Peptides against a protein of PDB entry 5K2M. Designs and how they scored, part 57

Target 1, 273 residues: chain A of PDB entry 5K2M
Amino acid sequence: MRIGITYTVLRREEMAIKERAGEFGEVVMLHEDDLLFPGNYDLDVVIIRNVSHFKALYTARLFESEGIPTVNSSRLIFEAGDKLFATLRLAGKVPVPEWKAALSEGGALRVPDSLGYPLVSKPVFGSWGRLLAKVNDRDSLEAVLEHRKWMKNPLYGIHYFQEFVEKPGRDIRSYVIGGEFVGAIYRYSNHWITNTARGGKAEPCSDPEVEELSVKAWEAFGEGALAIDIFESEKGLLVNEVNPNMEFKNAARVTGADMAGKLVEYAVEVAKT

## One batch from the design tools (peptide; aimed at target 1 V9)

Design b2_p26_4_s3 (made by RFdiffusion4, then SolubleMPNN; from b2_p26_4, 12 letters changed)
Fold by OpenDDE base, seed 2:
Structure b2_p26_4_s3 (fold): chain B 273 residues (1-273), chain A 26 residues (1-26)
Amino acid sequence: as target 1 above (273 residues)
Amino acid sequence: ELPTEEEFNFDKEITIEEALRIDSTD
């Protein structure tokens, strides 16, 4: 078994994946600078750990074009890594925050007619809470839309909105790999964007409802390894988003779950099918 | 306002600068 691992930065996750992969076969670490296609890669499977959504997507697709399966697949990265496309999958299977998409400023200005205020404006791509905006009124909406006009990436012209969900000072991040629930954590924050809050902490989440919902959310995609972000709302649990390039250092630390091992085990299974 | 490095590093191992660079170049 020859296991490739593509990466941008050697994080704790990549180091853990490398270590665990070494127990199952020969490990080939592939930095982005090492990747050139078409190539001659002697690999049975590739674990995709590129930080960029698009680099991960294209890397996966390029390996697949050479007959090498990837974890995650380019299909999963494409569908799960785009917030709007992920919502389209999730909405038919699990409760999600109310959402609207618009393809023009004129369309976006009508979103409050159906969702009301406050809104959350999200880019369809990107991580780390970047360009998330709480839109409380018309003036704020106009400002967000004006700024989007001057952004050079055309994907910023795709206007994705959610209802603002009042959270109890935390959210839930769960992990499902190959259809198996691996673990979940509470992420505490004093800010409405949990990942960008000072003084945040993680605690284990042992809730059967979270486990069930997480598996159902994974089933909307039907493959791979996903981190799943869940909100505790007045309406009950809502699946906010999924991440096909999951970070799990805090979850592994807090829960004791072998996230890296489970990912590698799944990759080995994929290689054998 | 962008998060501080302390806030950003709660879940991330890369800097805000690195994240912005990566995202800008995709």
Scores: peptide ipSAE 0.016, ipTM 0.554, DockQ to the pose 0.098
OpenDDE base, seeds 1, 3, 4, 5: peptide ipSAE 0.017, 0.026, 0.016, 0.016; ipTM 0.581, 0.533, 0.565, 0.504; seeds 1, 3, 4 fail the geometry check

Design b2_p26_4_s4 (made by RFdiffusion4, then SolubleMPNN; from b2_p26_4, 11 letters changed)
Fold by OpenDDE base, seed 4:
Structure b2_p26_4_s4 (fold): chain B 273 residues (1-273), chain A 26 residues (1-26)
Amino acid sequence: as target 1 above (273 residues)
Amino acid sequence: SLPTQEEFDFNEEITKAEALRIDSTD
């Protein structure tokens, strides 16, 4: 078996994936600079680890066009990596924060009539809490909308909002690969944006309700490897978002779960189908 | 307006820099 691994930066995750993949077959590391299509690649499966959502999406689609399956698939990356599209999948299966989408400033200005304040404004794309805004009032909403007009990427004109969820100084990140729950962590932060990438502490999460909800959230997509962000709220557990290009070094370290191994095992299964 | 190539490149570089920082802080 020949396993491709695409990457932008050789992180701890990519090193772990490479090491584990070597136990199953020949490993071909493919930096973004090595990728040229059509390429007639001799690979049985490709693990997509490009940092950029769009680079990951297009890389997956390009390999699929060569008849090579990818983990994750371009379909999954597309649907899960867009916060609005992910919400559309999740909302039919699991509890999610209340949300609204608007396609104009005039529409966005009416969102508080439905959700009230405070709101969270999110770009539909992006990672590590980039461009998240807590919107407490009309003035702040107008300011966010004005700033979005000056952003040249047209996707910033897609206005996605959630209710602000009061969290107990933490959130949950769980991992589901091929429909199997692999593990979960609490991410602690003094900021309303909880992210270990921004200096948050991680601790193991062993909650059967989190496990069940995580699997159900994965089933909304029905394939691949997902990190799932869950909020503890007064309304109970809420699935906030999913990530089809998951970081897991902190979760693997804290839980002891072989997340890299599970990802490779799943990729090998995909290659055999 | 459509984003410029420079804007895409800038966003990509920010993403790479963030990834590197995340790896270095652990």
Scores: peptide ipSAE 0.019, ipTM 0.524, DockQ to the pose 0.292
OpenDDE base, seeds 1, 2, 3, 5: peptide ipSAE 0.016, 0.017, 0.019, 0.016; ipTM 0.497, 0.498, 0.490, 0.517; seeds 3, 5 fail the geometry check

Design b2_p26_5 (made by RFdiffusion4)
Pose (drawn by RFdiffusion4):
Structure b2_p26_5 (pose): chain A 273 residues (1-273), chain P 26 residues (1-26)
Amino acid sequence: as target 1 above (273 residues)
Amino acid sequence: FTSLDHYEEQAKEEHYEALKELLESL
């Protein structure tokens, strides 16, 4: 059993994964510099841990082209990692915040007629709560769209919006691996953006409703290891987002759950074809 | 940390094209 781990830097998550994988077989640490294709790699499975979402997608696809299964797969990395594709997959399967998509500035200006104010603008490929905007009126919408327009990346032209959900000073992050619920936390902040990457704080979450909803959200994709974001609202729990390159150091510490071990166990199972 | 930048930019272009095509098809 040879288990590959692709990484950019060795965060706590990557170190814990390396350790757990060592109990099952030879660990082959693959920095981005070690990645060259086409190439001969002798691996039964690769755990994708690249920090760049896009580098993780392409390395997953490239290893798949060498006949080497990846966790997570290139398909899941793409579908689950893009807010719009992921919302299309979650819709009708679990409750989600109301959302709209527009292809241009003019189309985006009509979004408030459907969603109302306040509304949330966020990039389709983003993470760590970056470039999220709470838009309270037309002037703010025009400001966000003007700035998006002048940004180089054509992906900023895909305008994705959600109604603003009044959360109770926190949100929920849960983890489902291979269909098994493995844990959840609350992420508190005095700011409406609660990511731990922006200073949000983890506490244990033992709400039985989140366990069931989290499995249903995972079932919309039917594979892999997903970190799932959930909002509490006046209309019950809403699934906001799913994440295919999960961070969990604060979550594992707070809940005591072995998220690195469970990811590895799942990877060994996929390594057996 | 630059050895995969070319793939990153390719992936961004592909992603944009896929989203644009999907939304136009709806």

Design b2_p26_5_s1 (made by RFdiffusion4, then SolubleMPNN; from b2_p26_5, 11 letters changed)
Fold by OpenDDE base, seed 5:
Structure b2_p26_5_s1 (fold): chain B 273 residues (1-273), chain A 26 residues (1-26)
Amino acid sequence: as target 1 above (273 residues)
Amino acid sequence: SSSLDEYAKKVEEELYKRLKELLESL
């Protein structure tokens, strides 16, 4: 078996994936600079680890066009990597924070009529809580909308909002690969934006309700490897978002779960299908 | 590890900038 691994930066995750993949066959590391298409690649499967959502998406689709399956697939990257598209999948199967989408400023100004204040403005793309805004009032909403007009990227004209969820100083990050729950962590933060990559403390999460909800959230997409962000709210557990290009270094360290091994095992299964 | 995460963030930001420029040219 020949396993490709595409990457932008050789992180701890990519090193662990490379090491585990070597147990199953020949490993071909492919930096973004090595990728030319059409390329006639001799690979049975490609694990997509490009940092960029869009580069990951296009890389996956380009390999698929050559008949090479990818983990994750271009379909999954597309649907899970966009917050609005992910919400559309999730909302039919699991509890999610209340949300609204608007395609104009005039539409966005009416969002508080449904969600009230405070609300959260999110771009549909981006990582690490970038450009998240807690909108407490009308003046703040107008300011966010004004700033979006000048950002020039047409995707910033897609206005996605959620209710503000009061969290107990933490959130949950779970991992589901090939439909199997692999593990979960609590991420602690004194800020309303919880992110382990921003220096938040991580602790193991052993909750059967989290496990069940995580599997159901994965089933909304039905394939691949996903990190799942879950809120503990007064309404119960809410699935906030998913990530098809998961960081798992902290989760693997804290839980002891073989995240890289599970990902490689799943990629080998995909290659055999 | 923190330096790699910060670098990854910068790469992502640059890509979104380039994609923005591409989309605006379309």
Scores: peptide ipSAE 0.017, ipTM 0.389, DockQ to the pose 0.067
OpenDDE base, seeds 1, 2, 3, 4: peptide ipSAE 0.007, 0.014, 0.014, 0.015; ipTM 0.293, 0.351, 0.351, 0.351

Design b2_p26_5_s2 (made by RFdiffusion4, then SolubleMPNN; from b2_p26_5, 11 letters changed)
Fold by OpenDDE base, seed 5:
Structure b2_p26_5_s2 (fold): chain B 273 residues (1-273), chain A 26 residues (1-26)
Amino acid sequence: as target 1 above (273 residues)
Amino acid sequence: SSSLDKYEEEVKKELYERLKELLLAQ
């Protein structure tokens, strides 16, 4: 077994994946600077750990073009790594926050007619709560839209909005790999954006409803390794987003779950298929 | 170690900002 691992930065997660992969065969670490295609790579599977969503997506597709399966697949990265595309998959399977999408400023200005205020503006791409805006009124909406006009990336012209969900000072991050629930944590924050990557405290989450919902959310995509963000709301549990390039160091530490091992085991299974 | 975790977070922050700039430049 020859296992590739693509990466941008050797983080705690990539170190753990490398170590665990060494138990199954030869490990080939591939920094982004090492990647040139077509390359005729001799690998049975590649674990994708590029930090950039787009670099991860293209890296996966390039290996797939050489007949090498990836974890995650380019399909999964594409659908799960875009907030709108992920919502489209999730909305038919699990409870999600109410959402609207608009393709113009004129359309975006009508979003409050459906969602009301406050609402949350999100870019369709990006991580760690980047460019999230709580929009409390019309003036704030106009300001967000004005700023988007001057952003160079055309994807900022895709206007994605959610209802503002009141959370109990925390959210839930769960992990599902190959359809198996691996673990979950609470992420505590005094800010309306909860994320451990921004200094939030993590604690174990043991809730059968979270486990069931997490598996159902994964089934909306049907493959790979996903981190799943869940809100506790007055309406019950809501699946907010999924991440096909999961960070898990805090969750692994807090829960004791072998997330790196589970990811490698799944990659080995994919290689054998 | 706590020192490695701090270094990782700083590297991650820098990478995040550089990736943001790259995406905005497209």
Scores: peptide ipSAE 0.016, ipTM 0.435, DockQ to the pose 0.040
OpenDDE base, seeds 1, 2, 3, 4: peptide ipSAE 0.009, 0.011, 0.017, 0.017; ipTM 0.431, 0.392, 0.423, 0.391; seeds 3, 4 fail the geometry check

Design b2_p26_5_s3 (made by RFdiffusion4, then SolubleMPNN; from b2_p26_5, 8 letters changed)
Fold by OpenDDE base, seed 5:
Structure b2_p26_5_s3 (fold): chain B 273 residues (1-273), chain A 26 residues (1-26)
Amino acid sequence: as target 1 above (273 residues)
Amino acid sequence: SSSLDEYEEKAKEELYEKLKKLLLSL
């Protein structure tokens, strides 16, 4: 068994994955600078740990073009890593925040007619709460839309909105790998954007409802390793988004779950199929 | 393990050095 691991930065997650992968076979660490295609790679599977969503997507597809399976697959990275495409998968399977998509400014200006205020503007791509806006009124909506016009990436012209969900000063991040629930944490923040990467406290989440919902959310995609962001709302649990390039350092530390091992085990099973 | 935390610090330092070099090349 030869296990590739692609990465941008050797984080604690990538180190843990490398260590666990070494128990199953030969590990080939592949920094982004080492990646050239076609490359005739002698690998049974590649674990994709590129930080950039697009780099991860293209890396996965490039290995798949050489007949090498990836964890996650390019399909999963594509569908889960786009907030709108992820919502389209999730909405038929699990409760999600109310959402609207618009393909023009004129369409976007009508979103409040359906969702009301406050609402959340999200880019369809991006991580760590970048370019999220809480839109409280018409003036704020117009400002967000104006700024989008001047952004160079045409994907900023795809307007994705959610209802603003009042959270109890926390959200939930769960992890499902190969259909198995691995663990969950509460992420505490006084800001409406919760992110452990921004210094939020994390605590273990042991809730059977979270576990069940997390598995159902994973089943909407049907493969791979996902982090799942869940909101506690007045309407109950809502699946906000999924992440096919999850960070799990804090979750692994807090829960004691072997997330790296579970990821490697899944990658080994993918290699055998 | 102490080794993982030390490695993360080194990886951060290397990243900061690469970022510094990149910023100095602009």
Scores: peptide ipSAE 0.017, ipTM 0.424, DockQ to the pose 0.023
OpenDDE base, seeds 1, 2, 3, 4: peptide ipSAE 0.013, 0.016, 0.016, 0.017; ipTM 0.395, 0.410, 0.415, 0.435; seed 3 fails the geometry check

Design b2_p26_5_s4 (made by RFdiffusion4, then SolubleMPNN; from b2_p26_5, 12 letters changed)
Fold by OpenDDE base, seed 2:
Structure b2_p26_5_s4 (fold): chain B 273 residues (1-273), chain A 26 residues (1-26)
Amino acid sequence: as target 1 above (273 residues)
Amino acid sequence: SSSLDKYAEEAKKELYEKLKKTLLEL
């Protein structure tokens, strides 16, 4: 078996995936600079670890066009990596924060009539809480919309809003790979944006309700490896978003779960189907 | 040597965290 691993930056996750993949077959590391299509890639499966959502999506689709399966698939990356498309999948299966989407400024200005304030403005793409805004009032909404008009990427003209969820100074990140719950962590932050990349502490989360909800959230997509972000709210657990290009170094360290091994095992299964 | 690998890992970690910070500030 020949396992490709595409990457932008060799992180702890990519090093762990490489190491574990070496136990299952021959490993071919493919930096973004090494990728040219159409190509002659002799690979049974490719693990997609490109940092950019769009680069990951296009890389997956390009390998699939060569008849090589990918983990994650281009379909999963497309549906899970867009916050709005992910919400459309999740909302039919699990509790999610209340949301609205608008395709114009005039539409976006009516969002508070339905959801009230405070709101969270999200770009449909992006990571690390980039361009998240807490919108407390009309003036803040107008400012966010004004800034969006001058953004070059047309996807910033897709206005996605959620209700603001009051969290107990933490959120939950769980991991489901091939339908198996692998583990979960609490991410602590003094900021309303909880992200371990911003210096948040991580602790193990051992909650059967989180495990059940995480599997149900994964079943909304029905394939691949997902990190799932869950909020503890006054309404109970809410699935906020999913990530088809997961970081797991903190979760693996804190839980002791072999997330890299589970990802490779799943990729090997995909290669055999 | 195991020490060189450790230094390379820490350097990569610092570079990655710096990159994350830069991407958050853009």
Scores: peptide ipSAE 0.015, ipTM 0.386, DockQ to the pose 0.026
OpenDDE base, seeds 1, 3, 4, 5: peptide ipSAE 0.007, 0.006, 0.008, 0.014; ipTM 0.375, 0.362, 0.358, 0.372; seed 4 fails the geometry check

Design b2_p26_6 (made by RFdiffusion4)
Pose (drawn by RFdiffusion4):
Structure b2_p26_6 (pose): chain A 273 residues (1-273), chain P 26 residues (1-26)
Amino acid sequence: as target 1 above (273 residues)
Amino acid sequence: SDEEVIEEALEYDEEEDHTHAFEVLF
C-alpha cells in the first residue's frame, strides 16, 4: 500500500494525515514541485491536499489520467468546490438559502426583485469567507458589481447571490466522510462571516438534526470527504455550502473526532478499487 | 513563511484565469 499526499505546505491537517497513512502503508509526500505529468507514479491512491482549490482540481484530474484514484475526485472537487454547481446539486435534496445567479451586471441588478435586501454576494470559487459582501441596498449592489467588473478574473463575472440569513451569531460546520457523519462544530463570531480563517471560533455541536441533514447534503454528491456549512434560521436548518478540501484542526481539537484518521481510512478503501 | 505561501495560493486562485477548469466536465 503506497499512499500519496499532495500538498503545498504542511499544515496541521497534512501532518496528521501523513501520520495516519503511515499506519496503513508507505506514505509518499508529494509537494507541488514533485508533480510533473505525464509521469510514472506508483501509487494505489492519492490524498489531495493542495491549498489552491484549482491546483487540487488539476492534480486530481492528472493522477486520474495515470489510473490512480484520488480522494477527493476531480469531479467532486469541481462540483462541490464551485458554489453554483454545488447549489444546483443540493437543490431539491436539502433546504438551502434562496439564491440567484446572473451572467452580467444588468442581470445582477434585477436580483433584488427576487431575493430582496439584504442579500449576499460571493464568488463562485472562493473560500475562507473572502470577497463575501452583505448588500443592503442598490448603491451597495452597484458598488460590488463595479468592483467585480474591474477584477481580472472572468469567474467574477458569474454573479451568485443568496438571501441574507439571520444566523444566531454563529454557523455550523459538519463533516461527512464516505457517508459517515464524523462530527460537527459551531463557528462563533461577532461578525456575520464566521469562518475560522477570518478569526471565527470553534465549539462542539451535538445537535442531532445537523447529523441527519449533513448526511443528506453529502448524499447529493454520493462520494468523498466533505466539510458542510449549515445555517440556523427562523425557518430551520439550511445547507449553505460544501467543501472538498476540508480543514479541520480546530474541529478535531474541539470535538475530539479523528477527522484525519477517517479521511485516511476512506482513502484506503478507495485504494482497494 | 508558510502563512505567506498559503496567502499566495489563495491570491493565485483569485487573480489567475481558471476558466479551463470546466474541461473536467468532459

Design b2_p26_6_s1 (made by RFdiffusion4, then SolubleMPNN; from b2_p26_6, 11 letters changed)
Fold by OpenDDE base, seed 4:
Structure b2_p26_6_s1 (fold): chain B 273 residues (1-273), chain A 26 residues (1-26)
Amino acid sequence: as target 1 above (273 residues)
Amino acid sequence: SMEKKIEEELEREYLEDHTDAFKVLE
């Protein structure tokens, strides 16, 4: 078994994955600078750990073009890594926050007619709770839309909005790998953005409802390793988003779950199918 | 610190995704 691991930054996660992969076979670490295609790679599977969403997506697709399966697949990275596309998968399977998408400023200005205020403006791509805006009124909406016009990436022209969900000072991050629930944590913050990358603290979450919902959310995609963000709302649990490039150092530390091992085991399974 | 360096690299990669500025080689 030859296991590739692509990476941009050697984080705790990548170190753990490397270590566990070594128990199953030969490990080939592939920094982004090492990647050139077509490359005639001799690998049975590649674990994708590129930091950039787009680099991860293209890396996965490039390996797939050479007949090498990836974890996650390019399909999963594409669909799960885009908040709107992920919502489209999730909405028919699990409860999600109310959402609207608009493709123009004129369309975006009508969003409050449906969602009301406050609402949350999100880029369809990106991580770590960046570029999220709580929009409390018309003036704020106009400002956000104006600022988007000056941003360089054309994807900022895709306007994705959610209802603002009142949370109990925390949200839930769960992990499902290969359809199996691995673990979950609460992420605490006094800010409406609860992402641990912004200084949130974590503690274990042991809730059967979270486990069930997490698996159902994963089933909406049907493959891979996903981190799942869940809100505790007045109307119950809501699946906010999923992440195909999951960070898990905090979750692993807090829960004691062998997330790196589970990821490697799944990759080995994928290699054998 | 190593942690700070990692955070800086992560931030750089994030900015790359959100702008038209790409790094070819690190």
Scores: peptide ipSAE 0.275, ipTM 0.750, DockQ to the pose 0.139
OpenDDE base, seeds 1, 2, 3, 5: peptide ipSAE 0.177, 0.202, 0.182, 0.228; ipTM 0.692, 0.702, 0.685, 0.739; seeds 2, 3 fail the geometry check

Design b2_p26_6_s2 (made by RFdiffusion4, then SolubleMPNN; from b2_p26_6, 13 letters changed)
Fold by OpenDDE base, seed 4:
Structure b2_p26_6_s2 (fold): chain B 273 residues (1-273), chain A 26 residues (1-26)
Amino acid sequence: as target 1 above (273 residues)
Amino acid sequence: MDEEKIKAELEREYNEDHTDIFDVLK
């Protein structure tokens, strides 16, 4: 078994994955600077740990073009890493926050007619809660839309909105790998954006409803390793988003779950199918 | 492990996803 691991930055996650992969076979660490295609790679599977969503997507697709399976697959990275495409998968399977998508300013201005205020404006791509805006009124909506016109990336012209969900000062991040629930944490924040990258406290989450919902959310995609963000709302649990490039350092520390090991075990399984 | 360096590298890579591809090639 020859296991590739692509990476941009050698984080605690990549170190743990490398260590566990060594128990199953030969490990080939592939920094982004080492990647050139076509490359005649002799690998049975590649674990994709590129930081950039787009670099991860293209790296996965490039290995797949050489007949080498990846974890995650380019399909999963594409569908799960785009908030709108992820919502399209999730919405038919699990409860999600109410959402609207518009492809023009004129369309976006009609979103409040359906969702009301306050709204959350999200870019369809990106991480760490960047460019999330709480839109409380018409003036704020117009301002967000005006600013988007000046952004260079054409994907900012895709207007994705959610209802604003009141949360109990926390959200839930769960992890499902190969269809198995691995663990979950609460992420505490006094801000409406609960991302742990902003210094939130993490605690273990042991809730059977979270476990069941997390597995169902994973089943909407049907493959890979996903981190799943869940809101506790007055309507019950809502699946907000999924992440195909999961960070798990804090979750592994808090839960004691062997997330790196589970990821490697799944990659080995994928290599054998 | 220099956590500050890692954070800076992560922030750089994440910011690149939000830049115009043509500006990066410039």
Scores: peptide ipSAE 0.167, ipTM 0.731, DockQ to the pose 0.153
OpenDDE base, seeds 1, 2, 3, 5: peptide ipSAE 0.136, 0.155, 0.064, 0.146; ipTM 0.718, 0.714, 0.651, 0.710; seed 3 fails the geometry check

Design b2_p26_6_s3 (made by RFdiffusion4, then SolubleMPNN; from b2_p26_6, 12 letters changed)
Fold by OpenDDE base, seed 4:
Structure b2_p26_6_s3 (fold): chain B 273 residues (1-273), chain A 26 residues (1-26)
Amino acid sequence: as target 1 above (273 residues)
Amino acid sequence: MEEEIIEKALEEEYTEDHTWAFDILE
């Protein structure tokens, strides 16, 4: 077994994945600078750990074009890594926050007619709560829309909105790999954005409802390794988003779950399929 | 001013590549 691991930065996650992959066969670390296509890669599977969503997506697709399966697949990265496309998958399977999408400023200005205020403006791509905006009124909406016009990436012209969900000072991040629930954590924050990258504390989450919902959310995509962000709301549990480029160092530390091992085991399974 | 623009461009590039998040966590 020859296992490739693509990476941008050698993080704790990549180190753990490398270590566990070594138990199954030869490990080939592939920094982004090492990637050139078409190439002559002798690999049975590639674990995609590029930090950039788009670099991860294209890397996966490029390996797949050479007949090498990837974890995650380019399909999964594409569908799960875009917040709107992920919502389209999730909405038919699990409870999600109310959402609207608009393709113009004129359309976006009508979103409050359905969602009301406050609402959350999200870019369809990006991590760590970047460019999330709580929009409290018409003036704020107009400002966000105006600023988006001046952003260089045309994807900022795709207007994705959610209802603002009141959370109990925390959210839940769960992990499902190959359809198996691996673990979950609470992420605590005094800010409405609860991402641990912003200094939030993490604690283990042992809730059977979270486990069941997480597996159902994964089933909406039907493959790969996903981190799943879940809100505790007055309406019950809501699946906010999924992440196909999951960070898990905090979750692994807090839960003791062998997330790196589970990821490698799944990659080995994919290689054998 | 040029250094600030370069820093911002680097920050944007790092932000696009999500590498900045690691500097905050270390």
Scores: peptide ipSAE 0.009, ipTM 0.485, DockQ to the pose 0.055
OpenDDE base, seeds 1, 2, 3, 5: peptide ipSAE 0.013, 0.009, 0.014, 0.009; ipTM 0.498, 0.518, 0.493, 0.524; seeds 1, 2, 3 fail the geometry check

Design b2_p26_7 (made by RFdiffusion4)
Pose (drawn by RFdiffusion4):
Structure b2_p26_7 (pose): chain A 273 residues (1-273), chain P 26 residues (1-26)
Amino acid sequence: as target 1 above (273 residues)
Amino acid sequence: AAEAERQAELEEADAEEEALREEMLA
């Protein structure tokens, strides 16, 4: 059993994964510099841990081209990592915040007629709560659209919006691996953006409703290891997003759950074809 | 000695992660 781990830097998550994988077989640490294709790699499975979402997608696709299964797969990395594609997959399967998509500035200006104010604008490929905007009126919408327009990345031209959900000073992050619920936390903040990457704080979450909803959200994709974001609202729990390159150091510390071990156990199972 | 070495590895990983976080959020 040879288990590959692709990484950019060795965060706590990558160190814990390396250690758990060592109990099952030879660990081959693959920095981005070690990635060259086409190439001969002798691996039964690769755990994708690249910090760049896009580098993780392409390395997963490249290893798949060498006949080497990846966790997570290139398909899941793409579908689950893109807010719009992921919302299309979650829709009708679990409750989600109301949302709209537009392809131009003019189309985006009509979004408030459907969603109302306040609304949330966020990039389709983003993480860590970056470039999220709470838009309270037309002037703010025009300001966000004007800035998005002048940004170089054509992906900023895909305009994705959600109604603003009044959360109770926190949101929920849960983890489902291979269909098994492995844990959840609350992420508190005085700010409406609650990511731990922006200073949000983790506490244990033992709400049985989140366990079931989290499995249903995972079932919309039917594979892999997913970190799932959930909102509490006046109309019950809403699934906001799913994340295919999960960070869990604060979550594992707070809940005591072995998220790195469970990811590895799942990887060994996929390594057996 | 092994515990001290391990502690230094954790501190190094945290510093690198923090620097990357600050760069990405800049």

